# Designs tried in a protein design run: peptides against a protein of PDB entry 1Y74. Part 33

Target 1, 57 residues: chain A of PDB entry 1Y74
Amino acid sequence: LGLERDVSRAVELLERLQRSGELPPQKLQALQRVLQSRFCSAIREVYEQLYDTLDIT

## One batch from the design tools (peptide; made by RFdiffusion4, then SolubleMPNN)

Design b2_p19_3_s3
Fold by OpenDDE base, seed 4:
Structure b2_p19_3_s3 (fold): chain B 57 residues (1-57), chain A 19 residues (1-19)
Amino acid sequence: as target 1 above (57 residues)
Amino acid sequence: SALEQALQRLQQLLEELLA
């Protein structure tokens, strides 16, 4: 799995949306912080370990 | 719109992460 890549891409998209000014930046920034949090990283790690082992398509 | 497309892609990535 490439979950780290996907999270990084999601954060990039959030940054682009923030710069556009079309949405309130605070909510986007909050979501960005959640995605970059240690908690989210820990969940991602467990997920990646399980699915890399099981090789789920 | 471009905004909607970006949000849809973001949603897709998050759903894949949480699957």
Scores: peptide ipSAE 0.032, ipTM 0.526, DockQ to the pose 0.043
Fold by OpenDDE base, seed 1:
Structure b2_p19_3_s3 (fold): chain B 57 residues (1-57), chain A 19 residues (1-19)
Amino acid sequence: as target 1 above (57 residues)
Amino acid sequence: SALEQALQRLQQLLEELLA
C-alpha cells in the first residue's frame, strides 16, 4: 500500500496545476488542504489498517 | 474543460462530505 505517497503525489500535481492557471487557484488550494487534513489522515490510517487486516494483494 | 469539471465535482463532493 502507498496511499500516503499517492496523496502526496496528488498534492504535488495539484500544485503544478495551480501554477498552470487553468483552474481557479482557490479551489485547487482548498482541495490540497482537504487532502492534507486530519480527516484524510484518519481515513488513510483506517484504510491501511483494514488493508493489512484483509491482506489485499 | 473536462478536467476542470471533474476537479470541481470532486471538490464539491469533498465539501459535502466535510460539511
Scores: peptide ipSAE 0.026, ipTM 0.473, DockQ to the pose 0.067
Fold by OpenDDE base, seed 5:
Structure b2_p19_3_s3 (fold): chain B 57 residues (1-57), chain A 19 residues (1-19)
Amino acid sequence: as target 1 above (57 residues)
Amino acid sequence: SALEQALQRLQQLLEELLA
């Protein structure tokens, strides 16, 4: 499933965009914080458990 | 750019979810 990997990759891409200066850094940082939040982690956990059980990929 | 638009849309959806 690799949702954890996908979230980590998304955070990495946001960091690259922050360094490029093409977008407002504060907006990207806010998005980063959401993706790294406990809420998103909890959703990821439930998602991974459900789809592992249901074997839907 | 397409990437900027996608990120803006993602941000919007997350803000709506967290609202």
Scores: peptide ipSAE 0.027, ipTM 0.467, DockQ to the pose 0.068
Fold by OpenDDE base, seed 2:
Structure b2_p19_3_s3 (fold): chain B 57 residues (1-57), chain A 19 residues (1-19)
Amino acid sequence: as target 1 above (57 residues)
Amino acid sequence: SALEQALQRLQQLLEELLA
């Protein structure tokens, strides 16, 4: 599935956007914090487990 | 910009999910 990798890549891109200064850093940080939250991690884990179990290929 | 709007929409959806 690779959802963990995709989320990590998204966080990395948000960090780059923050450093560019083109967008308000506070909102980018908010998105980053949500993606790194314990809740999102738990949902991701459950989703990946169900996806693997159901084998949606 | 389109990027700003997309990110704002994404933030809104994530906040609704976590509410």
Scores: peptide ipSAE 0.027, ipTM 0.473, DockQ to the pose 0.104

Design b2_p19_4_s3 (from b2_p19_4, 13 letters changed)
Fold by OpenDDE base, seed 4:
Structure b2_p19_4_s3 (fold): chain B 57 residues (1-57), chain A 19 residues (1-19)
Amino acid sequence: as target 1 above (57 residues)
Amino acid sequence: SELERLLAELQAQLEEFLA
């Protein structure tokens, strides 16, 4: 599903940023907070349930 | 660093979800 693809892309970008050290730590921390937010988790849960039920690729 | 540790933890959680 689209959300899974977006999350996968985010993980990939985080890996690159961690290795390069080119981005200020504060910016990475801000992104981390967004991804760890309850809002993000809630949206993930809803989307996953819908796509699991409808089996949309 | 502490940030690297925290980011690694976040990454691990996301990868677990995608597994």
Scores: peptide ipSAE 0.070, ipTM 0.579, DockQ to the pose 0.030
Fold by OpenDDE base, seed 3:
Structure b2_p19_4_s3 (fold): chain B 57 residues (1-57), chain A 19 residues (1-19)
Amino acid sequence: as target 1 above (57 residues)
Amino acid sequence: SELERLLAELQAQLEEFLA
């Protein structure tokens, strides 16, 4: 799913930033919270429902 | 640091979310 792929990429980037020290830990935490938010979950659900309806793999 | 450890835990939670 598009959102899931984007979230996965975001997590990967955050990991890189964490290892390199390019992103302050506080900001990394904020971004991680956003990715865990109900908003992202809701959008993911919509995507999943859409793909289920259209039978798109 | 301790904070970085906590962030790593959050990353683990995100990985679980995406599982």
Scores: peptide ipSAE 0.070, ipTM 0.567, DockQ to the pose 0.028
Fold by OpenDDE base, seed 1:
Structure b2_p19_4_s3 (fold): chain B 57 residues (1-57), chain A 19 residues (1-19)
Amino acid sequence: as target 1 above (57 residues)
Amino acid sequence: SELERLLAELQAQLEEFLA
C-alpha cells in the first residue's frame, strides 16, 4: 500500500540521517514529531483496520 | 544522545508496523 511505502521510505530516511550525522538535532526532532503526529497515527490506524477487514497485502 | 535514542525507538516502532 501507499502508506506502507511511505513508512518504509521514512525509515530509510531516518537511518541515513542517523548514520550520516548531517542534520542538526533540531531537524531530526522535527522529523520525529511529524512521524509521531496524530495525522500519521490516524492514517496508520485506518490502514490497519483495512488490513484486518479485507485481509489484503 | 537522548534524541538519537528516541529516533531509534521511533524507527523500531515503524519497522514493527511494517513487519
Scores: peptide ipSAE 0.070, ipTM 0.573, DockQ to the pose 0.031
Fold by OpenDDE base, seed 2:
Structure b2_p19_4_s3 (fold): chain B 57 residues (1-57), chain A 19 residues (1-19)
Amino acid sequence: as target 1 above (57 residues)
Amino acid sequence: SELERLLAELQAQLEEFLA
């Protein structure tokens, strides 16, 4: 799914940045804000419900 | 740093979601 793919990419980027020690606070904070937004949270909840109900992979 | 800690937590949550 689109959200899952985007989340996976975000995780990958975060891992790289953390390992390299290259932490551009401004950009990472922006990403963090998006991922922690009410919108993203709501979408996450919907997906979780869908997976629970439909048992989709 | 605090930021690194927060990012680590976020990453952990995201990984859990994808599991």
Scores: peptide ipSAE 0.074, ipTM 0.586, DockQ to the pose 0.032

Design b2_p19_4_s4 (from b2_p19_4, 11 letters changed)
Fold by OpenDDE base, seed 5:
Structure b2_p19_4_s4 (fold): chain B 57 residues (1-57), chain A 19 residues (1-19)
Amino acid sequence: as target 1 above (57 residues)
Amino acid sequence: DRIRELLERARRLLEEFLR
């Protein structure tokens, strides 16, 4: 499970999209902030631990 | 038991950040 990597990649893509100006930057920035939030990180950690516990392939 | 603990942790986090 690579949720940390996927979130990091999503943030990177959001930064690129913001710089391109093709989409409203404010919404992209808001989503970026959510993905980088302490809450999102904490939930991700719980999910990763749950995933590991359940041994889902 | 561990799943229950994780769910309780998730609940506490939700209460902390969504209140």
Scores: peptide ipSAE 0.048, ipTM 0.614, DockQ to the pose 0.304
Fold by OpenDDE base, seed 4:
Structure b2_p19_4_s4 (fold): chain B 57 residues (1-57), chain A 19 residues (1-19)
Amino acid sequence: as target 1 above (57 residues)
Amino acid sequence: DRIRELLERARRLLEEFLR
């Protein structure tokens, strides 16, 4: 499962969008903070463990 | 443009969940 890589890529894309100024930066920063939070990391870890255990195709 | 749209959708969903 590439969820960690996908989250890291999403954070990178949010940083690029913030620098472009095309969107209100505060809402992008808020999403970035959520994706980088300990809470999101814990949820990701649980999801990855369950996904690996259940072998969902 | 598609990536921006997806990230904005994700943001909205997270805002509803984390309110």
Scores: peptide ipSAE 0.036, ipTM 0.517, DockQ to the pose 0.066
Fold by OpenDDE base, seed 2:
Structure b2_p19_4_s4 (fold): chain B 57 residues (1-57), chain A 19 residues (1-19)
Amino acid sequence: as target 1 above (57 residues)
Amino acid sequence: DRIRELLERARRLLEEFLR
């Protein structure tokens, strides 16, 4: 799983969307903050370990 | 045992961040 890379890419895309002004920037910023939160990063790490352990295809 | 350990880690994290 490349979840770290995918989250980083999602954050980048959210930054671009904020600059476009097509969507409410505050909601995009909130989502960006959530994705970058210590909680989400910790959960991601646990999930990646579970995924690898369970060998989910 | 490994799965149980990971679930316990997840539980501890949830308890830390949701309280």
Scores: peptide ipSAE 0.048, ipTM 0.612, DockQ to the pose 0.287
Fold by OpenDDE base, seed 1:
Structure b2_p19_4_s4 (fold): chain B 57 residues (1-57), chain A 19 residues (1-19)
Amino acid sequence: as target 1 above (57 residues)
Amino acid sequence: DRIRELLERARRLLEEFLR
C-alpha cells in the first residue's frame, strides 16, 4: 500500500496548480493543508493497519 | 480483536479532531 506516496504526490501536484494561478489558490492551499494535517496522517495510519490486517488483495 | 482495537482508535481520533 503506497498511500503515503500518493498523498505526497497529490500535495506536489497541488503546489504546481497553485503556482500556475489557473485555479483558486486558496482552495488548493486548504486542500493541501488537509492532506498534510495531523488528522489525515492519523487516519492514514489506521487505514493502512486495517488494510494490512484484512489482507485485501 | 485487532480490527476492533483499530476501530476504537479511529473513533477516538475522530472524536479528537472533529470536536
Scores: peptide ipSAE 0.047, ipTM 0.611, DockQ to the pose 0.300

Design b2_p19_5_s1
Fold by OpenDDE base, seed 5:
Structure b2_p19_5_s1 (fold): chain B 57 residues (1-57), chain A 19 residues (1-19)
Amino acid sequence: as target 1 above (57 residues)
Amino acid sequence: DAELQALLQRLQQLYQELT
């Protein structure tokens, strides 16, 4: 679904920012870890299931 | 800076979808 794609895109952008060195990499890495955490994955799954159930277009 | 803005905008959009 769109949410998974969007999270993946956000992670990609974080990786690019980390490589540029223009920002403190530790904070960016922490945010990346949050987005890839089991917690966020579980919330995403619930969201996606509800989205499918409600058949929102 | 442009990449940071793009990231922040995308995160904001995700938050809006979840709330």
Scores: peptide ipSAE 0.050, ipTM 0.511, DockQ to the pose 0.106
Fold by OpenDDE base, seed 1:
Structure b2_p19_5_s1 (fold): chain B 57 residues (1-57), chain A 19 residues (1-19)
Amino acid sequence: as target 1 above (57 residues)
Amino acid sequence: DAELQALLQRLQQLYQELT
């Protein structure tokens, strides 16, 4: 679904920001870890299941 | 700054989908 793609895009943007050196890489890495965390994955899974159940277009 | 703004906008969109 769109959410998984969107999280993946957010992670990609964080990686770009880390490479630019404009921001402290440690904070960006922490945010990246949150987005890839079990918690975020669980929320995404719930969202995807609800989306499938409600058949939202 | 532009890349950070793009990231924040994407996170905002995700928040809107989840709420």
Scores: peptide ipSAE 0.048, ipTM 0.514, DockQ to the pose 0.111
Fold by OpenDDE base, seed 4:
Structure b2_p19_5_s1 (fold): chain B 57 residues (1-57), chain A 19 residues (1-19)
Amino acid sequence: as target 1 above (57 residues)
Amino acid sequence: DAELQALLQRLQQLYQELT
């Protein structure tokens, strides 16, 4: 769904920033790890299930 | 939907703070 796509896009943007070397990679990597964490995946799943349950278009 | 948008907006803000 939209959240998965948006998270994936955010990760992609962070990867691009890491490769540019313009920013401290540690902070970018930390954020990237959070976005790719099992926690964020679980939140995504909850979000998706809520939309399925509420039939939100 | 609104809360998701708020989260995305926060991520964008963090991106802008880093850049």
Scores: peptide ipSAE 0.034, ipTM 0.482, DockQ to the pose 0.048
Fold by OpenDDE base, seed 2:
Structure b2_p19_5_s1 (fold): chain B 57 residues (1-57), chain A 19 residues (1-19)
Amino acid sequence: as target 1 above (57 residues)
Amino acid sequence: DAELQALLQRLQQLYQELT
């Protein structure tokens, strides 16, 4: 599954936007924190386990 | 802003996979 890679890429893009100063850093940082939260990680794990169990390709 | 558009597109793709 590409979900872990996709979340990691989204976090990387948020970090770049924060450094550019083009957007309010606080809002970008808040979104980054949500994506890296334990809750988001747990949901990702459940999602990945469901795909593994159902053998969805 | 190309970086913002890329981020939003990635988040949209993630949402589509989860729903």
Scores: peptide ipSAE 0.048, ipTM 0.516, DockQ to the pose 0.101

Design b2_p19_5_s3
Fold by OpenDDE base, seed 3:
Structure b2_p19_5_s3 (fold): chain B 57 residues (1-57), chain A 19 residues (1-19)
Amino acid sequence: as target 1 above (57 residues)
Amino acid sequence: EAELQALLQRLLELYQQLL
């Protein structure tokens, strides 16, 4: 699913950027926390369940 | 880094459509 894939890839890239030290980590960590929050997880779950229920592929 | 920026822009657009 596009939303799940994009969020997961964004988190992966944020983690890599934090490890590289190219940018100040605080804002990257904060953004990662938001993307991994229960709110974002719930939105992804609703998105996925709607697609499954409506049989959208 | 450009890929991350593009992904975040796409997520922001989805956010704007959702809310």
Scores: peptide ipSAE 0.172, ipTM 0.725, DockQ to the pose 0.140
Fold by OpenDDE base, seed 4:
Structure b2_p19_5_s3 (fold): chain B 57 residues (1-57), chain A 19 residues (1-19)
Amino acid sequence: as target 1 above (57 residues)
Amino acid sequence: EAELQALLQRLLELYQQLL
């Protein structure tokens, strides 16, 4: 779903920004860790199942 | 990066609606 795609794309962009050195990597890496955490995955799963059940795109 | 900012804003909106 859109949430999964948005999270994946956000992580990709965060990784690119970390490699570019344009911004201090510490906060970017922290945000990436949150987005890839089990907590975030659990919330995403609930969100996706709810929207799948409600047939919301 | 504008795309990242837009994505994060969208994610924030979704999480605020769910939690």
Scores: peptide ipSAE 0.180, ipTM 0.727, DockQ to the pose 0.144
Fold by OpenDDE base, seed 2:
Structure b2_p19_5_s3 (fold): chain B 57 residues (1-57), chain A 19 residues (1-19)
Amino acid sequence: as target 1 above (57 residues)
Amino acid sequence: EAELQALLQRLLELYQQLL
């Protein structure tokens, strides 16, 4: 779904920015940890199930 | 950087709607 793809793309971009050194890595790494956390994954799952149930495109 | 900012803004809006 769109949310899963957006999360995956955001993580990919965060990893690239951390490797480039253009920005301080601490905040980027913190955001990546949040996006890959079990809590964020659970919220994503609820979001996806709600959209599946309500047939929202 | 602009793409990342746009993605994070979109994610924030979606999570705010859910919670």
Scores: peptide ipSAE 0.178, ipTM 0.725, DockQ to the pose 0.149
Fold by OpenDDE base, seed 5:
Structure b2_p19_5_s3 (fold): chain B 57 residues (1-57), chain A 19 residues (1-19)
Amino acid sequence: as target 1 above (57 residues)
Amino acid sequence: EAELQALLQRLLELYQQLL
């Protein structure tokens, strides 16, 4: 769904930004870890299941 | 960078609604 796509795109952009050296990478890396964490994945799963159940596009 | 910031803001709003 949209949430999964947005998370994936956000991670991609975070990785590019880290490689560019434009900003200190530590906080960006920490944020990337959160977005890829089991906790974030679990919340995303709840979101997706709710939308599937309610048939919301 | 602006696109990333917009995505993060949208993600934050969505998660806040879920919790």
Scores: peptide ipSAE 0.179, ipTM 0.727, DockQ to the pose 0.147

Design b2_p19_5_s4
Fold by OpenDDE base, seed 2:
Structure b2_p19_5_s4 (fold): chain B 57 residues (1-57), chain A 19 residues (1-19)
Amino acid sequence: as target 1 above (57 residues)
Amino acid sequence: DQELQQLLQELQQLYQQLL
């Protein structure tokens, strides 16, 4: 499923933006922590299971 | 600028997949 890859890409982009200093790093770091959280991983797993069950092509 | 736009696009795609 694309979701794991897209989350990983979003985290990579957040790490680049934090290093550029163009944006306040605190909000970017908070968003990165949410995306890397066990909560986000659990939601992803539930979403993947539902997607597989519903066979939404 | 470009990296922020890419991040916002990825977040928008993730949101649309979760709905």
Scores: peptide ipSAE 0.023, ipTM 0.500, DockQ to the pose 0.096
Fold by OpenDDE base, seed 5:
Formats: sequence, structure tokens, C-alpha cells
Structure b2_p19_5_s4 (fold): chain B 57 residues (1-57), chain A 19 residues (1-19)
Amino acid sequence: as target 1 above (57 residues)
Amino acid sequence: DQELQQLLQELQQLYQQLL
């Protein structure tokens, strides 16, 4: 599903922003940790399962 | 600038998919 790809892309962009030094790296790293957390992954899996079950077009 | 705008756009898309 598109969500896993979009989360992976958001993490990649956060890593680039951390390397540029334009923003405080700690807040970007905290957001990256949230997106890569077991909690976020579990919510994504539930969402993907519900989406497949409900056949939301 | 451009990388931050792209990140905000991706986060907005993720939020709209979850709702």
C-alpha cells in the first residue's frame, strides 16, 4: 500500500533536513523515531488491513 | 527550503490518508 512508501519517503526527507543543519536536529530526529516506532508500524498495519477489508474505493 | 516543503507535503498526505 502507498502508506509504507510515503512513511519511508518522509523519513528520508527528515534525514536530509538533519544533515543540512537548517533546523534543530533533535526535533527532526524525534519525529523520525515516531515514524519508525513499533507503535506507528502497528497502526499502519491495522490501517492497511482495515482498508483491504472495507474495500474503500 | 525545498526539502522542508517536500517533508510538509508528505506529512500532509500521510495525515489525509489516516483520516
Scores: peptide ipSAE 0.023, ipTM 0.496, DockQ to the pose 0.093
Fold by OpenDDE base, seed 1:
Structure b2_p19_5_s4 (fold): chain B 57 residues (1-57), chain A 19 residues (1-19)
Amino acid sequence: as target 1 above (57 residues)
Amino acid sequence: DQELQQLLQELQQLYQQLL
């Protein structure tokens, strides 16, 4: 699963968008905090374990 | 514009993986 990589890439893109100033930085920072939260990480870990166990194609 | 489109694409991929 590329989920950890894709979350890390989404965070990187949010950091770039915050630096460009094209978008309201508060909403981008809030989304970044959600993606980096322990809650999101725990969901990701459960998802990765279930995916590996269930061999979901 | 391009960076926002790329972010939306990555978020869409994440969403489709979680479903």
Scores: peptide ipSAE 0.023, ipTM 0.497, DockQ to the pose 0.094
Fold by OpenDDE base, seed 3:
Structure b2_p19_5_s4 (fold): chain B 57 residues (1-57), chain A 19 residues (1-19)
Amino acid sequence: as target 1 above (57 residues)
Amino acid sequence: DQELQQLLQELQQLYQQLL
């Protein structure tokens, strides 16, 4: 589903921003850790299951 | 600047999909 791709893209952009040094790396790393967390993955899985169940195309 | 704007746009799109 699009959500997994969008989360992966957000993580990629956070890694680029951390390497640029333009922003406080600790806050970007904390956000990246949240997006890669089991909690975020579980929310994504629930969303995907609901999406599949509702047959939203 | 541009990379931050792209990240904010992706996060906004994610939020719009979850609502």
Scores: peptide ipSAE 0.023, ipTM 0.498, DockQ to the pose 0.094

Design b2_p19_6_s2
Fold by OpenDDE base, seed 1:
Structure b2_p19_6_s2 (fold): chain B 57 residues (1-57), chain A 19 residues (1-19)
Amino acid sequence: as target 1 above (57 residues)
Amino acid sequence: SEVLKRLEELLAEHLAAVL
C-alpha cells in the first residue's frame, strides 16, 4: 500500500544519494538494509493489517 | 563507483523480493 511505496521510494532516493557521493555510502547502505530487513517488512505488514482493521483515514 | 552500483542493484533486487 502507501507505506510500501514510500519505502520503495526511500530506497530509490538513497540509491541516488549513494551514487552522488554527497554522503557516506556506508550509512546510506545501512539504512537501505534496515528498510529492506525482515524486521522492517514485518512491521510494515502489521501496520498494513492494522490499517485495514482500524480504518485510519 | 562500480562497487556502489552493484550494491544498489543488489538492494533493488532485494527490495522487489521483500516488498
Scores: peptide ipSAE 0.063, ipTM 0.536, DockQ to the pose 0.031
Fold by OpenDDE base, seed 5:
Order: structure tokens, then sequence, then C-alpha cells
Structure b2_p19_6_s2 (fold): chain B 57 residues (1-57), chain A 19 residues (1-19)
């Protein structure tokens, strides 16, 4: 499942956007903190476990 | 620039936590 990798990639892209200064960094930083939060990680892990068990694909 | 550098450092430190 690529969800874990996609979240990591999203965080990396947000880091680059913040450095560019093209957008106000405040909301970008807030989004990064959400994606890296323990809560978000726990939800992702549960989802991935259920996805693997159910073999949805 | 210093603010952005500090933000970059914080993100780099925690990127592995997402994995």
Amino acid sequence: as target 1 above (57 residues)
Amino acid sequence: SEVLKRLEELLAEHLAAVL
C-alpha cells in the first residue's frame, strides 16, 4: 500500500513550497503538522491494517 | 530566511516519523 509513502511525499512537497515563499507558510506548516501528528499516523495505520485484511483491490 | 531555514530543519527531523 502506497499511502504511507504518499503522506511522506506530501510532507516533502509542503516543505519545498514553504521554502519557495510563493504561498504564506502558516497554513502549509499547519498542514504538515497535521500530517505528521500522532493522531494522523494512528488513523493511517488502522486504515492500512484493515485494507490489508479485507484485500479490497 | 532564518524562519524558513528553521522550518526546514523541523520538517527534516520529523519526516521519518511519517514512515
Scores: peptide ipSAE 0.057, ipTM 0.528, DockQ to the pose 0.029; fails the geometry check
Fold by OpenDDE base, seed 2:
Structure b2_p19_6_s2 (fold): chain B 57 residues (1-57), chain A 19 residues (1-19)
Amino acid sequence: as target 1 above (57 residues)
Amino acid sequence: SEVLKRLEELLAEHLAAVL
């Protein structure tokens, strides 16, 4: 599955983009906050549990 | 610069929490 890894990678990329200063950081930071929110992590965990149970390949 | 440094610190901490 690897959603946890993908989310972590996305956050890492957002960090790099914010550090570069090429883009306004406001929306990047907002997206990062969403990805790191308790709500997002809860949804991820539910999805992963369902994925394992239903064996979606 | 200072804001970015602080932001990097926060992000690094949260990345570790997500992993």
Scores: peptide ipSAE 0.052, ipTM 0.519, DockQ to the pose 0.029; fails the geometry check
Fold by OpenDDE base, seed 4:
Order: C-alpha cells, then structure tokens, then sequence
Structure b2_p19_6_s2 (fold): chain B 57 residues (1-57), chain A 19 residues (1-19)
C-alpha cells in the first residue's frame, strides 16, 4: 500500500509549487490542508482496510 | 521566502503526525 506515501509526496510537490510562485499559493495551500485533514486521514484508514480485504496488489 | 519555508515545514510535520 502506497497511499500514505503518495499523499505525502503530493503535499511535498504542493509545497514546492507554493515556493516557486508559478501558481496562486492560496488554492495550493487549501488543497494541502484538505490532504492533511482528519477527514482525509479517516478516509485513508478505511481505504487501507478495504485494500487489505480486496487484496489488490 | 523564509517565512513561507517555515510554514511549509510546519505543515509537513503536521502531515507526518496525522498520516
């Protein structure tokens, strides 16, 4: 399962984009907050449980 | 900027704690 890693990587890329100034930082930061939210974390946990059940590799 | 850099570091730490 690589979801946790992929989310972390996505946040890292958002941070780089914010620093570069190529895009308006407000929307990037908002997306970053969503990915870090308790809601997203809870969904990730459910996904991981389902992943184990479905045995997708 | 250094301010944004520090803010992003704090966000990264928060993510590490939550995920």
Amino acid sequence: as target 1 above (57 residues)
Amino acid sequence: SEVLKRLEELLAEHLAAVL
Scores: peptide ipSAE 0.055, ipTM 0.527, DockQ to the pose 0.030

Design b2_p19_6_s3
Fold by OpenDDE base, seed 3:
Structure b2_p19_6_s3 (fold): chain B 57 residues (1-57), chain A 19 residues (1-19)
Amino acid sequence: as target 1 above (57 residues)
Amino acid sequence: SELLRRLQQLLEQHLQAVL
């Protein structure tokens, strides 16, 4: 699904923001860690499976 | 910044709708 790609793109953008120094890197890094966490990955996996199975509109 | 706006837009449209 597009969700995996969107999460990957979000992480990429966060990484660029961290390197730019425009924002405090600590919070950006924390958010990046959340998006890359096993928890987030597991939830995404379940969502994608349910989407395929239940055909959510 | 443009980059921040793009990130926000992406999260609002897709990721935040799911999580």
Scores: peptide ipSAE 0.060, ipTM 0.573, DockQ to the pose 0.050
Fold by OpenDDE base, seed 2:
Structure b2_p19_6_s3 (fold): chain B 57 residues (1-57), chain A 19 residues (1-19)
Amino acid sequence: as target 1 above (57 residues)
Amino acid sequence: SELLRRLQQLLEQHLQAVL
């Protein structure tokens, strides 16, 4: 699913925003850490499996 | 600002289901 790719893209965008200094870096870094956490990865896997099984589209 | 808008759009579309 596009979710893994979108999470990776979100992390990349957060890194660029942190370097630009346009936004408070602490909140961006906190969000980046959440997205890269083992917990978030596990939830993503469950989410992808459920959508693969249910085929809601 | 465009980078922020794209990030927000991506988060709204996909991460609300996870977080």
Scores: peptide ipSAE 0.060, ipTM 0.566, DockQ to the pose 0.055
Fold by OpenDDE base, seed 1:
Structure b2_p19_6_s3 (fold): chain B 57 residues (1-57), chain A 19 residues (1-19)
Amino acid sequence: as target 1 above (57 residues)
Amino acid sequence: SELLRRLQQLLEQHLQAVL
């Protein structure tokens, strides 16, 4: 699914924001860590499994 | 940069609701 790709893209966008220096990098970094956390990964996996089972188009 | 900030804000809001 595109979910993993979308999360990866979100992380990339946060990295760009960090490098720009326009925002406090610590908050952005914390958000990155959340997106890359085991929690988000687990939710993604469950979603993908359900999606595969239900075959939602 | 404005677009990126808006995207970041939407993301923060969504995650704040979930976490």
Scores: peptide ipSAE 0.054, ipTM 0.552, DockQ to the pose 0.062
Fold by OpenDDE base, seed 5:
Structure b2_p19_6_s3 (fold): chain B 57 residues (1-57), chain A 19 residues (1-19)
Amino acid sequence: as target 1 above (57 residues)
Amino acid sequence: SELLRRLQQLLEQHLQAVL
């Protein structure tokens, strides 16, 4: 679904922000790690399964 | 700043309930 693509895009944007130095990199890295974690992946999977089952727009 | 705004938009759409 769009969630996986948006997570991937968010990670890409975080990497660019980190390189720019505009924001403290440690917090951005922490967020990036959360988005790439098994926990986040599991939540995404549940979300996608429920979305398919309930067909919520 | 545009990069930050786009990132924020994506996060608000999908990740607000997760974090």
Scores: peptide ipSAE 0.060, ipTM 0.564, DockQ to the pose 0.057

